# Ledger of designs, part 213: peptides against a protein of PDB entry 3V4L

Target 1, 386 residues: chain A of PDB entry 3V4L
Amino acid sequence: GQPLAKDKVALLIGNMSYWEHPKLKAPLVDVYELTNLLRQLDFKVVSLLDLTEYEMCNAVDEFLLLLDKGVYGLLYYAGHGYENFGNSFMVPVDAPNPYRSENCLCVQNILKLMQEKETGLNVFLLDMCRKRNDYDDTIPILDALKVTANIVFGYATCQGAEAFEIQHSGLANGIFMKFLKDRLLEDKKITVLLDEVAEDMGKCHLTKGRQALEIRSSLSEKRALTDPVQGAPCSAEALVRNLQWAKAHELPESMCLKFQCGVHIQLGFAAEFSNVMIIYTSIVHKPPEIIMCDAYVTDFPLDLDIDPKHANKGTPEETGSYLVSKDLPKHCLYTRLSSLQKLKEHLIFTVCLSYQYSGLEDTVEEKQEVNVGKPLIAKLDMHRGL

## One batch from the design tools (peptide; made by RFdiffusion4, then SolubleMPNN)

Design b2_p22_1_s1 (from b2_p22_1, 12 letters changed)
Fold by OpenDDE base, seed 5:
Structure b2_p22_1_s1 (fold): chain B 386 residues (1-386), chain A 22 residues (1-22)
Amino acid sequence: as target 1 above (386 residues)
Amino acid sequence: EEEEERERERLEKELRSMSTEL
């Protein structure tokens, strides 16, 4: 019979906005495109941008809680990284310059923890450079991995080499994701699919002698990303996993605010990523005596680091949201919250209505506080150290 | 040939390393 997954879970991390290192562009588009493809493959996807060391550790721990016997786990990382002594290190956005192993996440440590879960398939897709870090002389004494099958590594580049991004029309894709996305939906054994991606990269004149996909696998079974999920979630563990995933993807409901002047505001929410939400406001009713009115969002929690200069934009693109802008309503003011993982409390903010009456020169303001609870990833309480 | 070489030169200018300057 066809192999069955007990469930399918993916964690996608894209680090771009490094504090002490060169900023990247590709992880934005690559995490977004891969999220949409893995959703078509019935994966439960958590997609996170710009994580600190602490936030990356918590995201991995929450991902490991979703893993169990016969579950398919996929970890994708796009960002800075290095490889020392065959160990791959993912670099958080807050990593110092120079960084060391103590500032980074070791992929082989994550693999060890995934092996303890008796997973049906473990896929690591590492879209990072694999150069040695000469500032890190630590040899991680990795305990001997269990002799388990069903591990697959797709390294975007070969050992000691760089990964590349390609810029097109103001966006960028990683070279690996550029080829992976065209094949990811194919009903093939995952190692055969990745080998075909490696051939496509090897045919490209841009990548010849610069970047080559490396595949490492212990996959003895004919497992594919297309393998169906086994049955309805009948186990208590499967129900808990589904509820945890659903909580991390719950958007606030759109609401209609009514002001004393008789103006009505539509407030709406859209997810770009599990930690990135767009708020949009529109005037849905205006009394005829009011000639002009605008609805601004203000007074965000300090933990979100919202710059007012980037809030209340006339287009999604002015907020840095290029990917979901087509799915958003037009003629709104837009605000992008890019750090929802930092939210400790409920998302409380103010909607400020500024308006002018016909025949009065003075602008009037009305304010209404809005509490939307914990949106998206903020429900996982990632900041509570156990 | 010349159009493929021009497109190659354009795409090579659009290619950026994801390396840190370590």
Scores: peptide ipSAE 0.322, ipTM 0.776, DockQ to the pose 0.765
Fold by OpenDDE base, seed 2:
Structure b2_p22_1_s1 (fold): chain B 386 residues (1-386), chain A 22 residues (1-22)
Amino acid sequence: as target 1 above (386 residues)
Amino acid sequence: EEEEERERERLEKELRSMSTEL
């Protein structure tokens, strides 16, 4: 019979906004496109942008809690990286210059921990450079890996080579994701699917002699990303996993705020990523005596590091949200919260209504505090231990 | 040929390495 997955879980990390290193663009679109494709494949997807070392460690720990016997685990990483002695290192956004193994996450250490979970399939998709870091002479002493015959690595490039991004219209895609996305939904053994992606990349004149997909696999079984999830979660562990994932993806409910002047505001929420949320405000009712009326959000928790200059924009794109703008209501004010992983407390903020009456020169303000609890990834408490 | 070569040269200018300058 076709193999069944007990469940399917993916962690996608895209690091772009490096502090001490060149900024990337591709991880934004690549994580978003891959998230949407993996959701169509019935994966539980956690998608995270711009993580520090500590936040990456916690994201991996929370991902490992979702893994169990017969679960399919997929880790995707797009960002800076290096490879020393056959060990792959993912570089956090707060990594110093130069970085070392002590500042980075070793993928083979994550693989060891995944093998302890008795997973049905382990897929690593590494969209990073594989150059040696000559500032790090550390040879990782890896414990002996178990012989599980269920591991697949897709490396965006060969050992010692670079990965590339292609810029178009102000956005970019990684070359690996450009070819992967066209085949990812195919009902094929994952190693056959990746081999076809390697052939497509090899036919491209842009990548020829610059970047080539490397596949490393021990996968003895015919397993595909299309393999159906085993029916209703019969185990307590499967119920816990479903609840943990659902908590990490619960948006605040849309709210109707009523002000004393008789103005009604709709407050809405949209997820761009598991750690990125758009807040939008719209005027849904205005008394005829009010000529001008705007609804601003302000007084965010300090942990979110919200610059007021980037809040309350007339378009999603002006906030840096280019991907979800088509699904958002029009004629709102938009605010992008890009660091929900940093939220220690409930998301409490102020909605400020500024309005003007016909025949009065002065603007009037009314304020209402809003508590939306812990949105999205902030429910996982990724700061447990600081 | 010349149009394909110009498109290749355009796309080559749009290609960026994801490497760090270490």
Scores: peptide ipSAE 0.321, ipTM 0.777, DockQ to the pose 0.764
Fold by OpenDDE base, seed 3:
Structure b2_p22_1_s1 (fold): chain B 386 residues (1-386), chain A 22 residues (1-22)
Amino acid sequence: as target 1 above (386 residues)
Amino acid sequence: EEEEERERERLEKELRSMSTEL
């Protein structure tokens, strides 16, 4: 019969904004494009940008809580990385220079934990360099992996080689994602799909002798990313999993704020990633005696590290949001919150209405405090223990 | 040929390694 997934869960991590290492560009677009494709495949997708070591550990732990017997697990990572002794290490944004295995997440340790969950399929897509780190002399004593015959690794590059990004029109894609996206929706065994991606990448003149896809698989069954999810969750564990995922993806409800002057503001929220949210404000009603009015958001929690100079922009693009701008309402003021995983408390902020009456020279201000609770990934408390 | 070579050279300049300088 056709294989059936009990559920499908993906964790996508894109690290770009390294503290002590060269900044990347591709992970932004690659995580976004892959998120949209995996959602079309009925994956529960957690998408996270720019994670610290601690935040990456917690993201993996929360991902492992979504895994259970017969669940398909997919981990995608785009960022800096290395490979020592056949172990792949994902480098967090706060990693020191030089970094070691103690500062990084070992993919084979994550695989061990996924095997303990009795998953139906384990897919790792590693869009990182696979050079040896000569500053890390640690030989990880890994316990013997179980023979589960359900593992697929897609490495963006060969062992000891680099992965590359290509810039186009101000955005960048990883070379791996450039070819993966064109085939990801195909109803094929995942190893066959990746082999076709490898062939497509191998035809590219830019990557010849620089980057080639490596597939490592123990997958004995014909499993595809297109495999249907089992119908309505019948187990308590499946309900808990669905609730846990839903918490990480719950946006605040859109609000209509009413000011004393009679101005009405629509406050709305959009997710760019599981840890990146756009707030937008629009004037929905203005009394005729008010000639000009603007609605600014301010007084954000310090944990979010929001520069007011980058808030309240006339376009999503001016906030650094180039990907979701088509799905946002027009003629708003936009603010991008890019670090929701750092939010310890409720997201409380001020909406400030600045307005002018006809025939008065002075601007008037009214303020309302807004509490939207914990949006998106902030509900998982990924900072618990800091 | 010369246009394809110029486009190749342009695309090669747009290609960036994701490597750390370790």
Scores: peptide ipSAE 0.328, ipTM 0.772, DockQ to the pose 0.806
Fold by OpenDDE base, seed 4:
Structure b2_p22_1_s1 (fold): chain B 386 residues (1-386), chain A 22 residues (1-22)
Amino acid sequence: as target 1 above (386 residues)
Amino acid sequence: EEEEERERERLEKELRSMSTEL
């Protein structure tokens, strides 16, 4: 019969805003495009940008809680990385220069933990450089991996080689994602799909002799990303998994704020990633006596590290949101909350209405505090250990 | 050919390594 997945879960990490290393651009678009494709494949997708070491560890732990017997697990990483002794290391955004294994996440350690969950399929897609780090002398004593015959690695590049990004129209894609996205929805064994992606990369004049996909697999069964989720009654574990994922993806409800002057504001929320939310405000009603009015958001929690210069923009693009702008309401003020994983408490902020009456030169302000609870990934309390 | 080569040269200038300078 066709293989069935008990469930399908993906963790996508894109690190680009490094503190001590060159900034990347590709991870933004690549995580977004892959998220949308994996959602069409009925994956439960957690998508995270710009994680610290601690935040990456917690994201992996939360991902492992979603894994169980016969579940398909997919880990995608785009960012800086290295490979020492056949071990792949993902570099967090807060990694020092030079970084070592103690500052990084070992993919083979994650694989070990996935094998303990008795997963149906383990897919790693690693869009990072695979150069050796000569500053890291650590030989990971990896415990012997179990022989599970359900493992696939897609490396964006060969061992000891670089991965590349290509800039187009102000955005960038990783070369790997550029070819992967065209094949990802195909009903093929995952190793056959990746082999076709490798051929497509090998035919491209830009990548030929610079970057080639490496496939490392031990996959005894015909497993595909298209494999249907088993429609069996939710075991208690499947219910818990579905509830945990749903919590991490619940947006705040849209609010209608009413001010004393009679202005009504719609406050709306959109997810760009599991840790990135856009707040938008719009004037939905104003008295005729009010000639001008704007609704600003302010007084955000300090943990979010929001620069007020990037808040309350007339376009999503001015906030740094280039991907979801088509799905957002027009004629709003937009604020992008990156780093929702840093939020320890409820998201409380102020909506400030600035307005002017006809025939008065002075602007009037009214303020209303808004509590939207814990949005998206902030519900998982990724900081519970601090 | 000459248009494909010009497009290649343009795209090559837009190609960036994801490498760290260690």
Scores: peptide ipSAE 0.312, ipTM 0.784, DockQ to the pose 0.775

Design b2_p22_1_s2 (from b2_p22_1, 10 letters changed)
Fold by OpenDDE base, seed 2:
Structure b2_p22_1_s2 (fold): chain B 386 residues (1-386), chain A 22 residues (1-22)
Amino acid sequence: as target 1 above (386 residues)
Amino acid sequence: EEEEEEEKERLEKELVSTSTEL
């Protein structure tokens, strides 16, 4: 019979906005497109951008809580990285220059922890450079991995080689995701699917002799990303996993705010990623006596580092939200919250209505405080150790 | 052919390594 997954869970991390290293562009598009494809494959996807070392550790810990016997686990990483002695290191955005293994996450350590969960399949997709870091002399003493015959690594590049992105003015994929996305929905054994992606990449004149997909696999069974999830969650563990994932993806409900002047505002929320939310405001009713009327959001929690210069934009694109803009209502003011993992408390902010009456020169302001609780990933308390 | 070569040369100039200068 076709193999069944007990469940399917993916963690996608895209690091771009490095503090001490060159900024990347591709991880934004790559994480977004891969999220949408894995959702069509019935994966529970946690998608995170621009994580610190501490935030990456907590994201991995929360991902490991979603893993159990016979669950398919997929880890995707796009960002800076290195490989020393066959160990792959993911570089957090706060990593120093130079970085060491102490500042980075070892993928083989994550694999060890996934093997302790008795997972049905472990897939690692590593869209990072695999050059040696000569500033890291640490030989990680990894414990011997269990022989589980269910491991697949897709490396975007060969050992000791670089991964590449196309840095045009528009949105572009990394080279690996450009080819992976076209085949990801195919009902094939995951190693066969990756072999076809490797063949497609190998035909590309841009990457020929620069970047090639490397596949490492112990996978003895015919497992595919298309494998159906075993029916209704009958186990307590499956129910807990479903609740934990749902908790991390709960958006605030849209609200209608009514001001004393008789203006009505619609306040809405959209998820770009598990840690990135767009707030949008629109005037849905205005008395005829009011000639000008604007609705701004302000007074965000300090932990979110919201620059007012990037808030309340006339388009989603002006906030840096290029991916979800088609799915947002038009004629709003838009604000992008890109660091929801940093939120320790409830998301409380002010909606400020600025308006003018016909025949009065003075602008009037009304304010309402809004509490939306903990949106998306902020419900997981990614700061439990600080 | 010439347009494919020009597009290839453009894309080759825009191809950037995700390597850190360490």
Scores: peptide ipSAE 0.305, ipTM 0.794, DockQ to the pose 0.844
Fold by OpenDDE base, seed 1:
Structure b2_p22_1_s2 (fold): chain B 386 residues (1-386), chain A 22 residues (1-22)
Amino acid sequence: as target 1 above (386 residues)
Amino acid sequence: EEEEEEEKERLEKELVSTSTEL
C-alpha cells in the first residue's frame, strides 16, 4: 500500500537579520514559499524568522514535542552556517563574531532527538554554507545514532562549499529553493525528488562549478512528502500536537473599535509567519463633520522592539511585508510585528485616532487600549527556560 | 539570445555567497 504518515510536521527557520554578520535576503522568500508548499502537502508548518540562539533552541524543543512514532518531521534552515567534521551548525542571529559550536545549533544533535521520537521520516533541508569554521576546534562527541533507515539530508551545497542567493533589488529565492519549489509537490520518493532538483541545479549556468546539491540518505522505504496523513488523530499525543500547532497559528479576531467622536475603525490581523504578524487599521465610518482622520497603533510591548518609524505605513511593503500584501485589505495603515516569539505577556497596544473637525484648526486625539492576548507563536511561551 | 546573455551576466553579478567571513 502507499506509505502513510501518522502526521506531518515542519519547522522552517530563516535567519537573515544577523547582528554581527552579513544580512541575508533569500530566507524571507524561501521560508514563505516553502511554508505554502508544505501546507499544500498537509504539513503542520511552524515558520520562524530571525531567531536568537535561545529562541532557536526553544523552537527545536517545541518542534520535537510535535514529533511522535510514525510522524514525518521536516527541518528547513536558511541562514548562515558551517560544517566541521561532518557536523552541520546553524548560526543564530545573535551569534558573536567569530561564532563557535557553543553559539550554534548542531543539526546532528537535533537528528538524535528526532530518532528518539521514533519518527516515520526525518528530512533536513539545509540552505546554508558548509565551509569549515577554523575558530571552532570542538569535535562534538555525538552519541551513536540509531539505525532508523528514515533519514534524508538535502544540503544546498557540497561539503566545504558556499551557498548563494541573488541580491537584486527585488525579492528572489536562494538558489536551492529556486529549484526545490518547482518539484516539491511531486509524488516521488523524497530522495528521487532531491536528485531531480540536483540535476536541475546542475544545468543552471549560475551555479555550475559553484553550488551543487548534496543528498545524504539512509531512507530504505519509498516515502514521499506527498504521503497522506493517516486519518483523524486518535491518540492523546496527536490531539496535543494538533492543539499546539493550532495555538501557534491562532490570529486575533478582527475588531470594530468605536470612538466617542462617532468614528469606527476596523482593526485586523494577518500572519506572514508564525512569529510575524501584520496589524492593519481602516476607517469604516466617519461622521461628515470630521474632515480628516487617521487611526494609528502605538504603545507596543517593549519586548517586540517596534520602531515607530516603520509602523503605521500606507502600504504593507513599506513595513517590509512584500509577501502577504496581495491578501491584505487596501486603504489601511499597516504595522509589521516581526518578533512575536519575544512576547512574554499579552499583546496590549493603543489605537490612537487623530481627527479634525470642519472649521476647527486643532487636531483632536482619542485613544483606546486593545488587548489581543497572545497571537501566533507567542502562545507557546517559548521563554519559559530563563 | 543576446538578452538572455545580458540577463545571465546581470544575475551572475547579483549572485552573492551566504558565507560569513570569519
Scores: peptide ipSAE 0.310, ipTM 0.800, DockQ to the pose 0.805
Fold by OpenDDE base, seed 3:
Structure b2_p22_1_s2 (fold): chain B 386 residues (1-386), chain A 22 residues (1-22)
Amino acid sequence: as target 1 above (386 residues)
Amino acid sequence: EEEEEEEKERLEKELVSTSTEL
């Protein structure tokens, strides 16, 4: 029969906003598009942007808690990276210049931990450079990997080569994701699918002689990303896994706030990523005696590092939210929370209503504090240990 | 042809390595 997955879990990391390194653009679009494709494939997807070393370690630990016997695990990374002695290192946004293995996540260490979970399939998609880092002289003494015959690596580039993105003024994919997205939904063995992506990339005039897909696999079975999940979760562990994933994806409920002046505001929430949320406010009722009325959000937790200059925008795009703008209601004020992983406490903020009565020159303000609990990834307490 | 070559040259100028200068 067709292989069955016990479950399917993916962790997608896109690092762009480096502190000490060149900023990237493609990981934003690449993580978003891959998230939507993997969701269509019945993957439980955690999608995270701009992680520190500590946040990346915790994201991997939480991902490993979702893995178990016969589960399909997929790790995607887009960002800066390097390869020393056949070991792939993902570079966090807070990595120093120069960085070393001690500042980075080793993919082969993650693979070792995935093999301890007795996973059904381990897929790594690494959209990063594979140049040697000459500042890192660390020779990893890797323990011999178990012979599990269920491993697939898709490297966006060859050993010792660079990966590329197009830094257009618009939204663009990285070169790897541009071709991967067109094939990802195909019901094929994952190594055959990646081989077709390699052929499509090989026809690209932009990357000819600069970047080519490398596939490394020990996959003995015909496993595909399209393989169906086994029926109802029958184990306590499967129920716990489903609850853990659901917690990381639970949005706050939409709220209707009523002010003393008789104005009603709808407060809504949308997920762009597991750590990125859009808050939107709209006036749903205004008394006729109120001529002007604006509702803005303020007083966010300091841990979120929200600049008020980027809050309360007339469009999602003005917040830096280019991907979900079509799914958002129109005629709102929008605020983008891009660092939900940093939230230690409940998300408490103020909704401020500024309004003017007909025939009064003075603006009146009313405020309501809102507690929405821990939204999305903030429910996983990724800060356990700080 | 010429517009496709100009668009190609534009895209080649916009092609950036995800390598860090170490």
Scores: peptide ipSAE 0.314, ipTM 0.801, DockQ to the pose 0.887
Fold by OpenDDE base, seed 4:
Structure b2_p22_1_s2 (fold): chain B 386 residues (1-386), chain A 22 residues (1-22)
Amino acid sequence: as target 1 above (386 residues)
Amino acid sequence: EEEEEEEKERLEKELVSTSTEL
């Protein structure tokens, strides 16, 4: 019969805004496009940008809680990385220069933990460099992996080689995602799909002799990303998994705020990623005696590290949100919260209405505090232990 | 043809390694 997945779960991590290393651009677009494709494939997708070591560990732990017997697990990583002794290391944004294995996440350790969950399929898509780190002399003594015959690695590059991105002024994919996205929806065995992606990348003049896809697999069954999810979650474990994922993707409800002056504001929320939310405000009613009014958001929790210079913008793009701008309401003020993982408490902020009456020079302010609870990934309490 | 070759030359100049200089 056609293989069935008990469920399908993906963790996508894109690290770009390194503290001590060169900044990347492609992971933003790559994580976003891959998220949309995997959602069309009925994956439960957690998408995270710019994680510290601690935040990456917690994201992996939460991902492992979503895994169970016969579940398809997919881990995608785009960012800096290295490979020592056949072990792949993902570099967090807070990694020192030079970094070591103690500052990084070992993919083979994650694979070990996935094998303990008796998963139906384990897919790793690693869009990172695979050069040796000569500053890391640590040889990880990994326990022997189980023979599960359900493992696929897609490496964006060969052993000891670099991965590349296009540093265009516009939005561009990394080289791996540029070719992967065109085939990802095909009903093919995942190793055959990746082999076709390798052929397409091998025909590209830009990457010929610079970057080539490596496929490492032990996959005894014809499993595809298109494999249907087994029907209604009948197990207590499947119900818990669905509830955990739903919590991590619950947006705040849109609010209508009413001010004493008679102005009404619509406050709305959109997810760009599981840890990135856009707040938008719009004036939906204004009394005729009020000539000008603006609705600003302010007084955010300090844990979010929100620069006021990037808040309350007339366009999503001015906040650094280039991907979801088409899906957002027009004629709002926009604020991008890019670090929702850092939120320890409820998201409480102030909506400040600044307005002017006809024939008065003085600007008047009214303020309302808004509590939206824990949005998106902040519900997982990824900071339990800091 | 010429526009495709100019686009290729532009993309080659914009191709950057994601390697860290350690």
Scores: peptide ipSAE 0.297, ipTM 0.791, DockQ to the pose 0.806

